# Designs tried in a protein design run: peptides against a protein of PDB entry 5OK6. Part 191

Target 1, 215 residues: chain A of PDB entry 5OK6
Amino acid sequence: ELPGLDSQWRQIENGESGRERPLRAGESWFLVEKHWYKQWEAYVQGGDQDSSTFPGCINNATLFQDEINWRLKEGLVEGEDYVLLPAAAWHYLVSWYGLEHGQPPIERKVIELPNIQKVEVYPVELLLVRHNDLGKSHTVQFSHTDSIGLVLRTARERFLVEPQEDTRLWAKNSEGSLDRLYDTHITVLDAALETGQLIIMETRKKDGTWPSAQL

## One batch from the design tools (peptide; made by RFdiffusion4, then SolubleMPNN)

Design b2_p29_7_s3 (from b2_p29_7, 16 letters changed)
Fold by OpenDDE base, seed 1:
Structure b2_p29_7_s3 (fold): chain B 215 residues (1-215), chain A 29 residues (1-29)
Amino acid sequence: as target 1 above (215 residues)
Amino acid sequence: SEADELLEKLKKEALEKRKERREERRKEE
């Protein structure tokens, strides 16, 4: 059974625990399609539970580019296309109204930037490849706050690199030049890595030489 | 938002720093 309309409003919009609560790094927030959310607001503010303004199931279909990979459309804007809710508020709405059948929740993490938190709606998608087989790419999502060390570890895992093998990363620039990622302690953001960028994992040869030294 | 503007600023600064490091390495070679 649905809670009372005033109770729903207070649970979701309460500034202490609802939509307006402070962001905390590492927490999960969820996207809700703006039109649905506005319909819900109108319903709970109208005071009539039998109103024609009943929002129905949460439907985020307009936020997705495709229903296969469930990727978000590019260029979505908070407050225009979607609303961000903390996990508790999202789970309440899903329990009350349901989520459209087959749609995954759009979960995102809060990241820490210098002196401010942000829900990272668009993580960085990198194309991981081996130096000797540029045709076999693995697309992997990383936070802007993830280290290059994590990117390297992830690449090693995806390519089944043995622990004793030495590896390093190169980033391909738009102009085709390669930048070696020397410092593995900097973040994806600090390394200026972008979505769709090719990241080449180079493996050291058994003779102790690097393949790139011959190019 | 302020956070979005900051992120875009930081991306731009990181890109410029990467270009500078590349130019420095090209001068050493």
Scores: peptide ipSAE 0.593, ipTM 0.909, DockQ to the pose 0.875
Fold by OpenDDE base, seed 3:
Structure b2_p29_7_s3 (fold): chain B 215 residues (1-215), chain A 29 residues (1-29)
Amino acid sequence: as target 1 above (215 residues)
Amino acid sequence: SEADELLEKLKKEALEKRKERREERRKEE
């Protein structure tokens, strides 16, 4: 059953878990398509529960580029294409109005940037490969704030690298050159890694040499 | 948003630094 319109407005906009609450690193926020949200605002501000302004189920279809992987369209802008809601507010709206059948929630995490928090709408999708099999990629999402060390650990896990095996990463550039990722303590952001970028895991040979030293 | 602008700025700066490091290494080789 739908709460009173004023109660809905207070819970979503002005509550402790409202849209305007401070961002906290690691928290989950959810995207809501802007037109739907504006329709909801009009509905709850109108004061008539029987109004033709009823927003219906949340439908984020216009935010997705595909219904297979449920990837977001590129270039979506907060406040224009979508609004961000904290988890509690999102769950209230879903409970009240429902979510379109088959659509997953668009959950994103708050990340810490220098002196500001941000909901990371677009995490970095990297293509992880082995140096000896460039044709077999594993797509993995990383935060811009994740370390290169985490990327390396993730690659090692995906490729079932034994703990005693030495590995290092290379990033393939668009022009085809390779940049070695020497510092594993820097972030994905600081390393300037981009979505769709090929990340090559090199494994040290048993003779102690690196495969790339022979290239 | 301010945060979006900051992220884009940081991405640009990181890319520039990466290019510089690459150019430096290519000169040492």
Scores: peptide ipSAE 0.592, ipTM 0.908, DockQ to the pose 0.903
Fold by OpenDDE base, seed 2:
Structure b2_p29_7_s3 (fold): chain B 215 residues (1-215), chain A 29 residues (1-29)
Amino acid sequence: as target 1 above (215 residues)
Amino acid sequence: SEADELLEKLKKEALEKRKERREERRKEE
């Protein structure tokens, strides 16, 4: 059963738990397609639950580039294409109106930047490969705030590297040069890693030499 | 937004620093 229109408005738009609440690092927020959200606003502001302004189920189809990987379109703008809601508000809307069949929620995390929080709508997508098999890539999303150490651990896990094997990362530049990622404590942002960038995991040979030392 | 502008600034600065570190290492070889 749908709650009263005023109750819906308060739960979704109130400054404490709604759309206008302060961002907190690590929290989940959700994208809602702007036109649907505006239709919902019109519905709850109209004062008539039986009105023709009923928004129907949440449909984020226009935000997706594809329905296979559910990747967002590039260049989406908050307030124009979508609205960000905190998890509680999102779950209320889904419980009241439903989500379009087959569509996943568009969940994003709040990240901490210097002196400001941001919902990271576009995490960094890296192409992870092994030095000995550059043709087999794994696309993995990372936060700009994730460490290079996490990228390395993730690569090791994806490639089933044994704990005793020594590994290191290289980033391929657009011009084809390779930069070694020496410091594993810096972030993806600090390392200037970008979406679509190839990250090469090098594994130390049994003889104790590195494959790259022979290039 | 302010946060978007900051992120883009930080990306640019990180890229510049990465280029500098590459040039330094190339001089040591």
Scores: peptide ipSAE 0.593, ipTM 0.909, DockQ to the pose 0.852
Fold by OpenDDE base, seed 4:
Structure b2_p29_7_s3 (fold): chain B 215 residues (1-215), chain A 29 residues (1-29)
Amino acid sequence: as target 1 above (215 residues)
Amino acid sequence: SEADELLEKLKKEALEKRKERREERRKEE
């Protein structure tokens, strides 16, 4: 059963626990399509539960570029295309109105930037490859705040690299040049890695030499 | 938003620093 309209408004829009509450690093927030959210606002502010302004189930279809990988469209803007809700508020709305059948929730994490928190709507999608097989990529998402060390560990896991094998990363630039990622303690952001960028994992040879030394 | 602007600024700064480090290494070789 739907709660009273005033109760819905207070639970979702309350500045302490709702949409306007402070962001905290590591928390999950969810995207809601803006038109649906505005319809919901009009419904709960109208005071009539039987109003023709009933929003129906949450449908984020317009935010997705595809229904296969459920990737977001590029260039979506908060407050124009979508609203961000904390997990509790999202789960309330889903419980009250439902989510369109087969459509996944759009969950995103709060990240810490210097002196500010942000919901990371667009994490960095990297193309991980091995130096000896550039045609087989693993697409993996990383936070801008994830370390290069995590990227390397993830690459090793995806390629089933044995613990005793030495590996290092190269980033392919748009110009085709390769930059070695020497410092594994810096973040994806600090390394200036971008979505769609090719990251090459090089494995040290049994003779102790690196394949790149022959290039 | 302020956070979006900051992220874009940080991306730009990171890219410039990466270019600088590349140029420094090239001069040492």
Scores: peptide ipSAE 0.594, ipTM 0.909, DockQ to the pose 0.848

Design b2_p29_8_s1 (from b2_p29_8, 19 letters changed)
Fold by OpenDDE base, seed 3:
Structure b2_p29_8_s1 (fold): chain B 215 residues (1-215), chain A 29 residues (1-29)
Amino acid sequence: as target 1 above (215 residues)
Amino acid sequence: SPEEYREYLKKNGLIFGTEEQLLELSKSL
């Protein structure tokens, strides 16, 4: 059952879990297609539950580039293409209006950047490969706030590297050359890594030499 | 550089160039 229109507006806009709630790192927020949200606003502001302005089921279809992997279109802008709602507000709207059948929610995490919190709409997808098999890539998603150390650990896990084996990372840069990721304590953001970037994991040989040193 | 950092953030959809965001960014640099 739909709550009263004023109650809906208060819950979504002014509630403790409303749209204007301060962002907190690690929390989940959800994207809502802007046109739908504006229709909802018009509906609840109209004061008539039987109004022709009923927004219907939430449909974020226009935000997706595909319905297979449910990847977002590139270049989406907050306030133009979508609005962000905290988890509680999202769940209220879904419970009231439903979500388009088969369409997944667009859940994103709040991350901490220097002096600002942001919902990370576009996490970084890196292509992880081994130095000796560049043709077999693992696409893995990382936050901009994840450390290079985490990227390395993830690569080691994906490629089943034994604990006693030493590994290091290289990033293929825009010029096509390889840059070593020396500092594993810096973040993906600090290293300026981008989606689609190739990250090469090099494994030290048993003789103690690095494959790259022989080139 | 601060400019490169700004462009990176913009490219990755972390900032949209609002006055408020630019002010906050400037404080962080």
Scores: peptide ipSAE 0.344, ipTM 0.748, DockQ to the pose 0.022
Fold by OpenDDE base, seed 5:
Structure b2_p29_8_s1 (fold): chain B 215 residues (1-215), chain A 29 residues (1-29)
Amino acid sequence: as target 1 above (215 residues)
Amino acid sequence: SPEEYREYLKKNGLIFGTEEQLLELSKSL
């Protein structure tokens, strides 16, 4: 049985544990498609549990660009296309109404930026390649707050680089040239890396020279 | 800032390679 309509409203729409709660870095939040959420609001505010305004199961289909990788459409806007709910509120709604069959939850993390907490709806997807095999890319997701050092470690892991092998990163910039990602302590955001950007892992030769030094 | 970082890269010669150079790099061991 569904909770009372007032109880549903109070559980989801509150400043302590609901939609209006403060963001905290590292916490999970979930996207809910705006039209469904508005339908739910109308239902619980209507005061009639048997109303024809019953929202049915949560369906975020309009937020996805594909049903294979379940990637979000580009350019979605909070408050227009979706609302954000903290994990507890999301789980309540799912338990009450269900989620569309086969559809994954859209979970995102709160990140700490210099002056603001934000739900990172669009983490950066980088195309990792080796310098000697540019045609084989690994798409890997990173937070804007992740370090270049993490990108390098991730690239080494994905390409099964041995610990004794020296590697470094280059980013293909908008001008078609390569930016040397020499400082591994800066973030993906600081390095201005963008989704779809090619990141080249260069491996040092056995003779101690870098392939790029011969260009 | 990202802009300052890009300027730093340019000033320090840490930007290299054309598409042709990238292709050449891809042929290296």
Scores: peptide ipSAE 0.055, ipTM 0.714, DockQ to the pose 0.814
Fold by OpenDDE base, seed 1:
Order: structure tokens, then C-alpha cells, then sequence
Structure b2_p29_8_s1 (fold): chain B 215 residues (1-215), chain A 29 residues (1-29)
């Protein structure tokens, strides 16, 4: 059964775990489609539980690019397309109104940027390839806060590189040239890597030479 | 540059707001 309208408003908007709660790194937040949320606000502020303003079940369909992979549309904007709720508030709304059948929740993590926390709505999807087989890519998701070292380790794992083999990374930049990722301690953000960007793993030859040195 | 950094953050949905607000935020990052 639905709580009282005033109780719903207090729980979601003004509660200790409500929408206005400070972001904390590593926490999960959830996206809610803006129009649904506004309808809910109107409903609970109206004071009539039998009102025609009842929002129905949560439906985030307009936020998805497709209903197969459930990827978000590009260019969504907080406050315009969606609102962010902490996990507790999201679970309350789902328990009260339900979520559209078959539709997954849109869960995202809070990340720590320099001097600010943000919900990372769009993690970076990189295309990992080997230098000798550019046509075969592995798409892997990373946080902007992940290190280049993690990207390299992930590439090595995906391509089943032996521990004794030496590898290094290159990024294809916007100009079409290759930038060497020398510092493995910087983050994906520091390296300004973007979704869809090609990351090339180069493996050292048995003779001790690098393939790129012959170019 | 700070401008390039701002555009990167904006493009990747890491910051939102007016252009002025985005610029100020990028400087603080």
C-alpha cells in the first residue's frame, strides 16, 4: 500500500537519504525519467490520492537507446531528461509504484573528481585492439577514475597475454594519430579518453624490439 | 587547456550548467 502523500514527499525530497543528500564516492544512484518524476511531484503535492495525476509505474523507456542492450541515449542532461536519486529513495519509489515490466534500473556510481563528487552517468567504453589485428576489438567499460594501468591490465587479460610478455598502450586521438600512453598512473579522465576511442595494445617482439619502432 | 578540459567534462556528462558555471567549475577541478 502507498504511504501518505506527505510522507512520500518527505521521504524522497527531504529525507536523510533523499534526493538532496550529499554525494559520496562509491555509492549507487539511480536515474528516473524527468516527466515521470514531475508527475509524481504533482501527485504528492496535490494532496489527493485519488487524483488523475497518479504517475503510474516508473517508466524510463525514453532514456534508453534500445531495449535490447539497455544503453542510455547520448546527450542526456540531469534535470532536463532525468533526476538522480540515492539507492534508498529509488527503492522506495519502485516499491510504491513499480518499475515498467522488463525494464532494468539505471544504476550509476558516484565518482571522485578533483574537489567534487559526481554521478558517472556515462562510463567510458573503450575499443581495445592488438597492434597486429586492428579489426578485432573488445569493447570494455571503464570509469573516468580508472588508471591507464588498469586499462593495460584489462587489455592483457582480454587478449590472454602471458605474464612474461611486455606490452604498452597507444590511443588514437581526434587527429587520427597515435598518442603513447606512457604514464600508467594517470586516469582515463587525465588522458582525456572517450567512448568509442581506439586503444591499441602493442606487444614487444621476442627480439626485444617494438613493432612501432619499425614504422 | 582549461577550455578543452571544460568541453571534455561537458561532453562526457561530468558537469552541467551554464557556460559560465561550467567554466568556473572546470577551474576548480
Amino acid sequence: as target 1 above (215 residues)
Amino acid sequence: SPEEYREYLKKNGLIFGTEEQLLELSKSL
Scores: peptide ipSAE 0.339, ipTM 0.738, DockQ to the pose 0.024
Fold by OpenDDE base, seed 2:
Structure b2_p29_8_s1 (fold): chain B 215 residues (1-215), chain A 29 residues (1-29)
Amino acid sequence: as target 1 above (215 residues)
Amino acid sequence: SPEEYREYLKKNGLIFGTEEQLLELSKSL
């Protein structure tokens, strides 16, 4: 059942628990298509529940580039294309108006950047490969705040590398050359890794030499 | 470089390019 219009406004827009609440690292926020949200605002601000301004169900179709993997379009801008809502506010709207059939919620996490919190709308998808089989990739999603160490551990797990095997990472840069990721304590952000970037896991040979050292 | 870093953040939607955000970023570099 739909609550009163003023109640809806307070639940969604109030600065304590609504859209304007402070971001906290690790929390989930949700994207809402801007036009729908503006329609909802008009509806609840109009003061007439019988108004033709009823927004209908939430429809984020315009935010997706495909309906198969439900990837977001590139270059979406907060406040222009979408609004960010905390989980509580999102769930209220979904309960009141529904979500378009078949569409998944667009859930994103708050991350901690240097001196700022942000909802990470575009996490990084890396192509993980082994040095001896570049044609067999694993696409894995990472946060910009994840360490290179986590990327390496993830690669080792995906490729079933034994604990005693020594491995290291290389990133293929835009120039087509390979940059070694020496420091595993820096983040994906610090290493400036991008979606679609090839990350090569090199495994040390039994003789103690690295395959790349012979090049 | 700091400039490349800023462009990377913008490209990846991590900053909107406001003066305030750029200032905060600059303090962290």
Scores: peptide ipSAE 0.318, ipTM 0.768, DockQ to the pose 0.024

Design b2_p29_8_s2 (from b2_p29_8, 19 letters changed)
Fold by OpenDDE base, seed 2:
Structure b2_p29_8_s2 (fold): chain B 215 residues (1-215), chain A 29 residues (1-29)
Amino acid sequence: as target 1 above (215 residues)
Amino acid sequence: SAEEYRKKLREEGLIFGTEEQIKALSASL
């Protein structure tokens, strides 16, 4: 059953626990399509539950590039295309109005950058490959705050590298050369890695030589 | 910045490969 309109507004827009609450690293926030959210605002502000302004179920279809992988469109802007809600507020709206059938929630994490917390709407998608098979990529999503060490571990796991095998990473840069990701303690952001960037995992030979050192 | 990071990589000799060298790497067994 839908709560009273004033109760709905207070649960979603209350600055302490609603949309305007402070961001905290590691928390989940959800995207809501802006037009739907504005329709909801008009409904709850109208004071008449029987009004023709009822928003219906949440439908984020316009935010998705496709309905197969549920990838977001590029270039979406907060406050123009979507609104960010904390998990509690999102779950209230879904419980009251429902979500469009088959459509997944758009969940994103708050990340901590050096001077700001933000919701990471666009995590970095890297193309992981082996040095000897550049044509077989694994697309893997990472946070900008993830370490290069995590990227390396993930690549090793995806390619079933044995624990005793030594590996290192190279990033293909915009000039078409390879940058060695030698420091595994820096972040994806610090390494300036971007979505669609090719990351090459090099495996050390049994003779102790690196394939790249022989070129 | 990304430019400062790339500068450091160049100074340390951690940038490898022309397109030809990358192709050679991929062909290496």
Scores: peptide ipSAE 0.170, ipTM 0.804, DockQ to the pose 0.706
Fold by OpenDDE base, seed 4:
Structure b2_p29_8_s2 (fold): chain B 215 residues (1-215), chain A 29 residues (1-29)
Amino acid sequence: as target 1 above (215 residues)
Amino acid sequence: SAEEYRKKLREEGLIFGTEEQIKALSASL
């Protein structure tokens, strides 16, 4: 049974887990399509549970670029295209109204940046390859706050690199050249790595030489 | 472009490093 309209409003907007609550790093938040959310607001503010303004099930279809991989459209803007809800508020809405059949929830994490918490709506998808096999890529998702060291470790794991093998990363830039990711302590953000960017893992030769030294 | 992306990320408060810092921490082949 749906809660009373005033109760719904208080739980979603003004509750301990409401839309306006402070962001906390590591928490899950969910995207809700803006038009649906506005329809819900109108419904609960109208005071009539039998109103023609009933929002129906949550439908985020307009936020997706495809229904195969369920990737978000690029360039979506908070407050224009979607609203962000804490996990508890999202789960309340889903329990009350349902989610459109077949659509996954759009879950995102709060990340800690040096001076701000933000919901990371667009994490970075990198194409990891080996220097000697550029045709075999592994797509891996990273947070902007992840270190280059984590990218390197992840690449080593994906390619089953043995602990004794030395490796380093190169990022293919927009000019088609390679930028060496020599500082492993900087973040994906600091390195300005982008979704779809090719990251080349170079493995040091047994003779102690780097393959790139011959380029 | 990477520059436009970096600019957009700065405007959105997603960049905490300057372009100069990024360049200083990056070496090209």
Scores: peptide ipSAE 0.029, ipTM 0.558, DockQ to the pose 0.044
Fold by OpenDDE base, seed 1:
Structure b2_p29_8_s2 (fold): chain B 215 residues (1-215), chain A 29 residues (1-29)
Amino acid sequence: as target 1 above (215 residues)
Amino acid sequence: SAEEYRKKLREEGLIFGTEEQIKALSASL
């Protein structure tokens, strides 16, 4: 049963789990399409439950680039295209109104950047390849806050690299050259890695030489 | 910034090759 309109408004906007609550690192937030959310606001503020302003099921269709991988469109802006809700508020709205059939929730994590918490709407998608097979890529998502060490470990795992094999990463830059990701303790953000960037995992030869050092 | 990071990499000699060298790397193995 739908709660009273005033109760809905209080739970979503003004509650301890409302839209205005502080961001906390590691928490899940959800995107809601702005037009739907505004229709919901109008409905609950109108005071008539039988109003023609009933928002229906949550429909985030306009936020998706495709309905296969459910990737977000690029360049979406908070407050213009979508609203961010805490997990509890999102789950209330889904419970009350439903989610459009077949659409996944758009869940994102709060990350801690230098001096700010932010919902990471766009994690970094990197193209992982081996130096000897550039045609075989693995797309993997990383947070901007993830370390280069995690990227390296992930690449090793994806390519089934044996523990005794030594590996290092190169990032293809915008100039077409390779930047060596030497420091594994810096973040994806610090390394200025971007979505769609090619990351080459180089494996050390059995003779102890690096393939790149012979060119 | 990305530019400062790339500058540091250049200063440390941690930038490798043109696209041709990358292709050569892939072909050499």
Scores: peptide ipSAE 0.230, ipTM 0.829, DockQ to the pose 0.722
Fold by OpenDDE base, seed 3:
Structure b2_p29_8_s2 (fold): chain B 215 residues (1-215), chain A 29 residues (1-29)
Amino acid sequence: as target 1 above (215 residues)
Amino acid sequence: SAEEYRKKLREEGLIFGTEEQIKALSASL
């Protein structure tokens, strides 16, 4: 059942779980298409439940670049293209108005950067490959706050590397050379890794030599 | 910065591979 218009406004904008609440690291937030959200605002502020301003179902179609992988369009701007809502507020709106059929929610996490908390709208998508089979990539999403150690572990898992096998990572840079990701304790952000970047996992040979050392 | 990080990698000799070397690496078993 739809709550009263004033109650909707209070829950979404001014409530403890409202849009303006402080960000907390690790929490889920959701994107709502800006035009829909503005129509909702106009509806609830108008005070007439029977008005023609009813927003209908949440439709985020314009935020997606494709309906197959449900990837966001690049370059979306908060406050222009979308609004961020905390999980509770999102779930209220979905319960009241519904979400367009077949569309997934656009869930994102709050990350902690050195001086700010931010909703990570665009996590880093890395192309993981083995040194001996560059043609078989695994696209994996990482947070900017994830360690290179996590990237390495993820690569090892995806390629079914045995625990006794020694591996290291290389990132293909913009110059077409490889940067060795030697420090596994730094973050994806610190390593300046970008979406679409090729990450090569090199496996040490049984003779104790590295394939790259022979080139 | 990304540039400072790359500079450090260069100074430490942690940059490897022309495109040819990458291809050669891919061919290495």
Scores: peptide ipSAE 0.148, ipTM 0.788, DockQ to the pose 0.720

